# Peptides against a protein of PDB entry 7AE7, part 137

Target 1, 321 residues: chain A of PDB entry 7AE7
Amino acid sequence: KVYKDLREFLEVLEQEGQLIRVKEEVNPEPDIAAAGRAAANLGKNQPAVFFEKIKGYKYSVVTNVHGSWQNHALMLGLDKNTSTKDQFYELNRRWDKFPVPPNVVKREAAPCKENVIDKDINLFEILPLYRINEQDGGFYISKASVVTADPEYPDDFNKLNVGTYRIQVKDRDRVGIQALAMHDIAVQLEKAEAENKPLPIAITIGNNPLVTFMASTPVGYNQNEYEFVGALQDGVPMDIVKSDLYDHLYVPAGSEVVLEGHIIPRVRTVEGPFGEFPGSYSGARLQCEVKIDRITHRTNPIFENLYLGIPWTEIDYLMAL

## One batch from the design tools (peptide; made by RFdiffusion4, then SolubleMPNN)

Design b2_p19_2_s2 (from b2_p19_2, 8 letters changed)
Fold by OpenDDE base, seed 3:
Structure b2_p19_2_s2 (fold): chain B 321 residues (1-321), chain A 19 residues (1-19)
Amino acid sequence: as target 1 above (321 residues)
Amino acid sequence: SKEEREKEFRELLEKELKE
């Protein structure tokens, strides 16, 4: 089984009893985080939790999508009861199929292009934002696949980077991003800032599960995460589409939401704190700021967000493989 | 409280997973 998008995966999770749907209207705080904690603490068969109705918002939230070994098995298109050992074996077997180049689809064929917002951008209208932890300094987007390229080699597809970074919402059309020196995005940003140029960026939310997995998996600077996704799909290429603003950036065709914009050169603003672990907050830091210039999204977009807490949470599963 | 809501969701999830 190969998934084109998040929705196909959620359907399989639900069919397999690995997604629980909350149909009642919930409060963004504390309910989403509370449910995330509850799911993570079940000890086994931790399901995704899908919230259909969120007070004050139009759209849905899903959390804990990668929150169990069962979900990981299903992500690989395996039986949900596949042992961790066999999952690793299969993952490694498929890894050797790299590279599997993606298919570039036309704009009209990409679900992420169904709706466009290019003026009066307000992230709160598109994403049901909430504080994950009580003491968080703001709203975080914690499960985005962020697409950037080498500004010196924008046409080198091998240098296209898809990574996961901590993103804090700063304003209606601005987010802070934590670009650490160890991240490929930091190398690319350094090159852009050396010339005092913006770094083009696409922040993609709600992707097929292997995109999210690969965005959280370190690869070489000259290796494209999409080509690994194809490998992990056992040789089936994934579908990507050109971003609207940039010819050199490609996003997953099935993304629920795509935030296109740029990192403002040589600007740093306060970001944090964020509760990465219960009782442990990363301090406030000066981080990069992204201006959102355009949003594309599927109709009734699903906001996939991460729950962070005591291991084992979905981030631990994503990092363990 | 957040703790009470967590308990409620835990009970809900446990119930749904047994079905």
Scores: peptide ipSAE 0.565, ipTM 0.936, DockQ to the pose 0.103
Fold by OpenDDE base, seed 5:
Structure b2_p19_2_s2 (fold): chain B 321 residues (1-321), chain A 19 residues (1-19)
Amino acid sequence: as target 1 above (321 residues)
Amino acid sequence: SKEEREKEFRELLEKELKE
């Protein structure tokens, strides 16, 4: 089975008993984190947790989507009881199908384009933001697939980068992003900043689970993550669509929310702290700042965010494969 | 408290998984 978007995957998780719906209204803090920890303590088959109603917000949250080997099996379109060994075998077999080029769909065919916000941008109106950890310095978007291109070779699709980065909400239309020197985004940013130019960026939230997986998987600078997604779909291309602001940036057609903007050149602001691991907080650092210029989103967008409670966390599963 | 809410959710989740 291949999934077009997060919603199709969540439906399968629910059918397979790997997703629980919380129908009562919850407080963003501490309830989301508390429920995540509770789910983690249910045993080896940790379900995703879908919160239908968040106090003070209009839209829903889902967490722990990648939080078990069963969920990983289902992500690959396998039986939920497929062994870890067989999952690795299948992953490796499919990896050899690279590259599988994505389908570029028309704007009208892309669910992520159903709604547009191009003025009076307020991230708090579209995302039910909360502190993941009690001591976090702010609200984090932790499962975004961030799209950037090489500013010297903007039309080279092989240099299009889709990665996962630590993103802190700084204001209604601003986020901090951690672009470390070892990341492909840092290479691209360096080129832009050398000319004192903004780096175009699209921050995508709530994707096909294989997009999220590949965004968290290091690949070569000249390898496109979307072409690996097609490989991992056993040769079925994924659907992408051109961003609204930039001709050279493509986003998953089925994204729940797309934040389009730019990294402000040569500006650094305080970001953090963030609890990367239970009981371990990274210090505050000067990080890049992104201005959000446009939002596109599906009707009733689902905010997918990372569970970082008791091990095994989602990040452990995402990095283990 | 945070601990009380975690307990409540554990009970809720355990109930939902049995249904």
Scores: peptide ipSAE 0.411, ipTM 0.893, DockQ to the pose 0.102
Fold by OpenDDE base, seed 2:
Structure b2_p19_2_s2 (fold): chain B 321 residues (1-321), chain A 19 residues (1-19)
Amino acid sequence: as target 1 above (321 residues)
Amino acid sequence: SKEEREKEFRELLEKELKE
């Protein structure tokens, strides 16, 4: 089975008993984190948790989407009881199908384009933001697939990068992004900053689970993550659409929310602290700053965010494959 | 408390998984 978007995957998770809906209104803090910890302690099945109603917010949150081996099996279109060994075998078999180029769909066919916000941008109106950890220095977007291109080769699709980075909300229309030197985005940013130019960026939230998986998986600088998604879909291309602001950036057609903007050149602002691991906080650092210029989103967008808790975090499962 | 809420959610989630 191949999924077009997060919603199709959530439907399968629910059918397979790997998604629990919380229908009562919850407080963003501490309830979302508390429920995530509770889910992590339910045993091996560790279901995703979908919060339909969040006090003070209009839209829903889902956590722990990749939080179990059963969910990973289902992500690959396998039986939920497929062994870890067999999942790895199948993953490796499909990996050899790279590259599988994506389909570029028309704007009118892309669910992520259903709604547009291009003025008076306020991230708090579109995303039910909360502190993931009690001592976090702010609100984080932790499962975004961030799209950037090489400023020297903007039309080279092989250099289009889709990666996962730590993103702190700094203001209504600004986020801090942790672009480490080892990340492909840092290479691209260096080129832009050398010319004192902004780096175009699209921050995509709530994607096809294989997009999120590949965004968290290091690949070569000259390899496109979307072409791996097609490989992992056993040769079925994924659907992408051109961004609204930039002709050279493509986003998943089914994204719940797309934040389009630019990294401000040669600007660094304080970011953090963030609890990357239970009981371990990264210090405050000077990080890059993104200005959000445009938002597109599906009707009733779902905010997918990372669960961080004891004993195994969702990131551990994403990194284990 | 944070711990009380976690316990409440554990009970809720366990109930939902049995249905």
Scores: peptide ipSAE 0.414, ipTM 0.895, DockQ to the pose 0.102
Fold by OpenDDE base, seed 1:
Structure b2_p19_2_s2 (fold): chain B 321 residues (1-321), chain A 19 residues (1-19)
Amino acid sequence: as target 1 above (321 residues)
Amino acid sequence: SKEEREKEFRELLEKELKE
């Protein structure tokens, strides 16, 4: 089974008993984190938790989407009870199918283009933002697939990077992004900053679960994560669409929310702290700042965010494979 | 409290998983 978007995956999770809906109105804090911890403590079958109503916000949140081996099996289109060994075997088998080029769909065919905000941008109107951890220095978008390209080779599709980075909301239309030297985005940013140019960026939220998986998986600088997604879909291409602002950036066609903008060259602002692990906070650091210039989103967008309440978090599952 | 809400959600989630 192949998923076009997050919604198709959530439907399967729900059918398989791996998603719980919270229908009552919840407070963003502390309820989302509390429910996440509760879900994580249910034992081996850690379900995703879908919050339909969040006080002060219009849209929904889902957490713990990748938070179990069962969910991971389902992501691969396998039986939820598939052993970890067999999951690895299948993953490796499919990996050998790389590259599987994506399908480029028309703008009108891309669900992520259903709505556009290009004026008076306010992230708080689109994303039900909350502190993931009690001591976090702000609101984080922790499960985004961030799209950037090589500014020297913008037309080289193989240099298109889709990665996961820690993103702190800084203002209505600004986010901080942690671009570490080991990340491909840092290489691309260095090239842009050498010329004092902005780096085009698309921050995509709520994707096909394999996109999220590959964005969290290191690949070569000259390898496109979307071509691995197609491989992991057992040879079925994923659907991508051109960004609105940039001809050289492509985003998943089914993204719930796409934040298009640019990294401001040679600007660093304080970011953090963030609780990457329970009881462990990364210190505050100077990080890059992104100006959001345009938002596209699905109608009633779902904010997928990471759960970090226990040692075996979604990060552990995303990195374990 | 945070702990009270966690307990409430645990109970809720356990109930929903049994249905």
Scores: peptide ipSAE 0.393, ipTM 0.888, DockQ to the pose 0.102

Design b2_p19_2_s3 (from b2_p19_2, 8 letters changed)
Fold by OpenDDE base, seed 2:
Order: structure tokens, then sequence, then C-alpha cells
Structure b2_p19_2_s3 (fold): chain B 321 residues (1-321), chain A 19 residues (1-19)
């Protein structure tokens, strides 16, 4: 089975008993984190948790989407009881199908384009933001697939990068992004900053689970993550659409929310602390700053965010494959 | 308390899994 978007995957998770809906209104803090920890304690199946109603917010949150081996099996379109060994075998078999080029769909066919916000941008109106960890220095977007291109080769699709980075909300229309030197985004940013130019960026939230998986998986600088998604879909291309602001950036057609903007050149602001691991906080650092210029989103967008709880975090499962 | 909240959600989630 192949999924077009997060919603199709969540439907399958629910059918397979791997998604729990919390229908009662919850407080974003501390209830989301508490429910996530509770879900982790339910056993090895560790279902995703979908919060339908969040006090003070209009939209829903889902956590722990990749939080179990059963969910990973289902992501690959396998039986939920497929062994870890067999999942790895199938993953490796499909990996050899790279590259599988994506389909570029028309704007009118892309669910991520259903709604547009291009003025008076306020991230708090579109995303039910909360502190993931009690001592976090702010609100984080932790499962975004971030799209950037090489400023020297903007039309080279092989250099289009889709990666996962730590993103702190700094203001209504600003986020801090951790672009480490080892990340492809840092190479691209260096080129832009050398010319004192902004780096175009699209921060995509709530994607096809294989997009999120590949965004968290290191690949070569000259390899496109979307072409791996097609490989992992056993040769079925994924659907992408051109960004609204930039002709050279493509986003998943089914994204719940797309934040389009630019990294401000040669600007660094304080970001953090963030609890990357239970009981371990990264210090405050000077990080890059993104200005959000445009938002597109699906009607009733779902905010997918990372669960960071004891014992195994969702990131551990994403990194284990 | 933090523990009481977590227990409440655990019970809620366990009940939902049994449906």
Amino acid sequence: as target 1 above (321 residues)
Amino acid sequence: SKEEREKKFFELLEEELKK
C-alpha cells in the first residue's frame, strides 16, 4: 500500500489499532506530553495519539506517528506484525530502486494549496504550539520536512534537499532553525550568505510518512529525497507541487501546512534550550533565523509533532531504520 | 500531580484500545 498523505496513513493506523483518538478537550501543556508518555507505557505497539480538541487552538495535533515497529511496518505497506528483520530486508530491497522521480502535480490538484495566508501571518493561529519538554525555551516544530536548493544550481533537482531540523518558533512569523555544518542546508546557506542573499526555504508539516522518514535519513548532496520516497513506495512516484513563492522549490502535494519564506543572511539569534533527550538539554545557541512570508495549508490542518518521552522516543525509531 | 495526570491518560488510552 502507498499513502498520498498523512491522512491516509492515519486512517490505516486507526484501522489497525495503532492510533488512539483523544476526543475530550485537552490543555496543550501538560496534557499532550502526559498523554504521549502514557502511550509509550501501553507496550510495544505504542500507538499514535490524535488530539481532536486543544484548548485555545482551532486545529488538532497528532504525535507518535512513527513511534513503533508496527507503525513502521504499516508505513512500508507491510503487515503490522512484520518483524524488524523483514522490514529492514524490504527497505533495502526497495532502496535499490532509486531513483524514482516524483510526479509534479498542478497547483489545483495539491491539497496543501487549499488555503493561503499571505498577510498578518501568525503561526499560533495555524499550529497548536506547545512546549514538548517542560524546560524547553520555547515552542518547537520537530517533524518538519524542510526544503531548500543550491543557490548556485537552483534548477538542479538532484541538489534539492529535504531535511529535518530543529525549529524553534521565535515570533508570529519567525522561526529559528538549527543548520549544523554537517547538514546539506548548511552548504546551501553558506553559498547564499557569501553573496549576502536570502536562502529560499519551505518548511513542510504533516507529510506522507515516508517523506518524514527520508527527511530524517542522511543521503548524498546530489541525491533527492523525493526520489528515495518513490523507491521506498516500491517504484510508485510520490506527488509534489511547486511552491508558491519559488519556482525551484517543490513541496509534497499532500502537506498539511507549508511555511514558505527565507533564511535571513548573516543573522544569528538565540535559540534553545531544547530537551533533545529525556534529562538532556542542549544549551542556548546562536542559530539562523527564518522569516515566514507565506503559508499554504489543508482545510483543518493536522499538526504532526515529535513525541519525546521515556523510554524510546519517536526519533529513536526514525533513526533506527 | 504529574504522575496523576499521566495515570489518568494511561487509563483513558487503555480503555480506548479495548474498543
Scores: peptide ipSAE 0.352, ipTM 0.890, DockQ to the pose 0.102
Fold by OpenDDE base, seed 3:
Structure b2_p19_2_s3 (fold): chain B 321 residues (1-321), chain A 19 residues (1-19)
Amino acid sequence: as target 1 above (321 residues)
Amino acid sequence: SKEEREKKFFELLEEELKK
């Protein structure tokens, strides 16, 4: 089984008893976080939790999508009861199929292009934002696959980076991004900032699960995460589409939401704190700032966000393999 | 309380998983 998008995966999770729908309207705070913690405590089969109705917002939230070994098995298109050992062996077997180049689809064929917002951008209208932890300094987008390229080699597809970074919402059309020196995005940003140029960026939310997995998996600077997704799909290419603003950036065709913009050169603003782990907050730091210039999104976009709380969290599962 | 809310959700989710 290969998934084109988040929705296909959620459907399988639901069929397999690995997704619970909360149909009643919930308060974004504290109910989403509370439900996430509750899900983590259900034992070994932590389900995804899908919130259909969120007070004050139009769209839905899903959390804990990668929150169990069963979900990981299903992500790989395996039986949900596949052992961790067998999942590991299968993952490694497929890893050796790298590279599997993606298919570039036309704009008209990409679900992420169904709707466009290019003026009066307000992230709060598209994403049901909430504080994940009580002491968070703001709203975080914690499960985005962020697309950037090498500004010196924009046409080198091997240098296209898809990574997961901590993103704080700063304003209606601005987010802070934590670009650490060890991240490929930091290398690319350094090159852009050396020339005092913006770094083009596409922040993609709600992807097929293997995109999210690979975005959270370190690879070489000259290796494209999409080509690993194809490998992990057992040789089936994933579908990507050109971003609207940039010819050299490609996003998953099935993304729920794509935030296109740029990292403002040589600007740093206060970001944080954020509760990455229970009882531990990363302090406030000066971080990069992204201006959002364009949004594309699917109709009725699903906001996939990371569950953070009691181990094992989604991040633990994403990093365990 | 926070704990009561978590418990309520836990019970809700547990019931839904049994369906």
Scores: peptide ipSAE 0.298, ipTM 0.867, DockQ to the pose 0.103
Fold by OpenDDE base, seed 1:
Structure b2_p19_2_s3 (fold): chain B 321 residues (1-321), chain A 19 residues (1-19)
Amino acid sequence: as target 1 above (321 residues)
Amino acid sequence: SKEEREKKFFELLEEELKK
């Protein structure tokens, strides 16, 4: 089974008993985090938790989408009870199918383009933002697939990077992004900053679960994560669409929210702290700043965010393979 | 309290899983 978007995956999770809906209105803080911790305590079969109503916000949140081996099996289109060994075997088998080029769909065919915000941008109107951990220095977008390209080779599709980075909301239309030297985005940013140019960026939220998985999986600088997604879909291409602002950036066609903008060259602002692991906070650091210039989103967008409550978090599952 | 809230959600989630 192949998923076009997050919604198709959530439907399967729900059918398989791997998603719980919280229908009552919750407070974004501290209820989302509390419910996440509660879900982690349910045992080995940790379900995704879908919050339909969040006080002060219009849209929903889902957490713990990748938070179990069962969810991971389902992501691969396998039986939820598939052993970890067999999941690894299948993953490796499919990996050898790389590259599987994506389908570029028309703008009108891309669900992520259903709505556009290009004026008076306010992230708080689109995303039900909350502190993931009690001591977090702000609101984090922790499960985004961030799209950037090589500014020297913008037309080289193989140099298009889709990665996961820690993103702190800084203002209505600004986010901080942690671009570490070991990340491909840092290489691309260095090239842009050498010329004092902005780096075009698309921050995509709520994707096909394999996109999220590949964005969290290191690949070569000259390898496109979307071509691995197609491989992991057992040879079925994923659908991508051109960004609105940039001809050289492509985003998943089914993204719930796409934040298009640019990394401001040679600007660093304080970001953090963030609780990356239970009881462990990364210190505050100077990080890059992104100006959001345009938002596209699905109608009633779902904010997918990480659960970080107990050991064996979604990060552990995303990195374990 | 934090513990009471987590317990409440734990109970809620357990109930929803049984449906």
Scores: peptide ipSAE 0.346, ipTM 0.887, DockQ to the pose 0.102
Fold by OpenDDE base, seed 5:
Structure b2_p19_2_s3 (fold): chain B 321 residues (1-321), chain A 19 residues (1-19)
Amino acid sequence: as target 1 above (321 residues)
Amino acid sequence: SKEEREKKFFELLEEELKK
């Protein structure tokens, strides 16, 4: 089975008993984190947790989507009880199908384009933001697939980068992003900053689970993550669509929310702290700042965010494969 | 308390999984 978007995957998780719906209204803090820890205590096969009603917000939150080996099996379109060994075997078999080029769909065919916000941008109106950990210095977007390109070779699709980065909400239309020197985004940013130019960026939230998986998987600078997604779909291309602001940036057609903007050149602001692991907080550092210029989103967008409460966390599963 | 809240959600989630 292949999934077009997060919603199709969540439907399968629910059918397979790997998703629980919380229908009662919850407080974003501390209830989301508490429920996540509670889910972790249910056993090895932790379900995703879908919060339908968040106090003070209009839209829903889902967490722990990648939070078990069963969920990983289902992500690959396998039986939920497929062994870890067989999952690895199948992953490796499909990896050899690279590259599988994505389908570029028309704007009108892309669910992520259903709604547009191009003025008076307020991230708090579109995302039910909360502190993931009690001591976090702010609200984090922790499962975004961030799209950037090489500013020297903007039309080279092989240099299009889709990665996962630590993102802190700084204001209604601003986020901090951790672009470390070892990341492909840092290479691209360095080129832009050398000319004192903004780096175009699209921050995508709530994707096909294989997009999220590949965004968290290091690949070569000249390898496109979307072409690996097609490989992992056993040769079925994924659907992408051109961003609204930039001709050279493509986003998943089925994204729940797309934040389009730019990294401000040569600006660094305080970001953090963030609890990357239970009981471990990274200190505050000067990090890049992104201005959000445009938002596109599906009707009733789902905010997918990372569970980090008790091991095994989603990050443990995302990095284990 | 933190423990009471986690217990509440644990019970809720267990009930929903049995459905």
Scores: peptide ipSAE 0.368, ipTM 0.897, DockQ to the pose 0.102

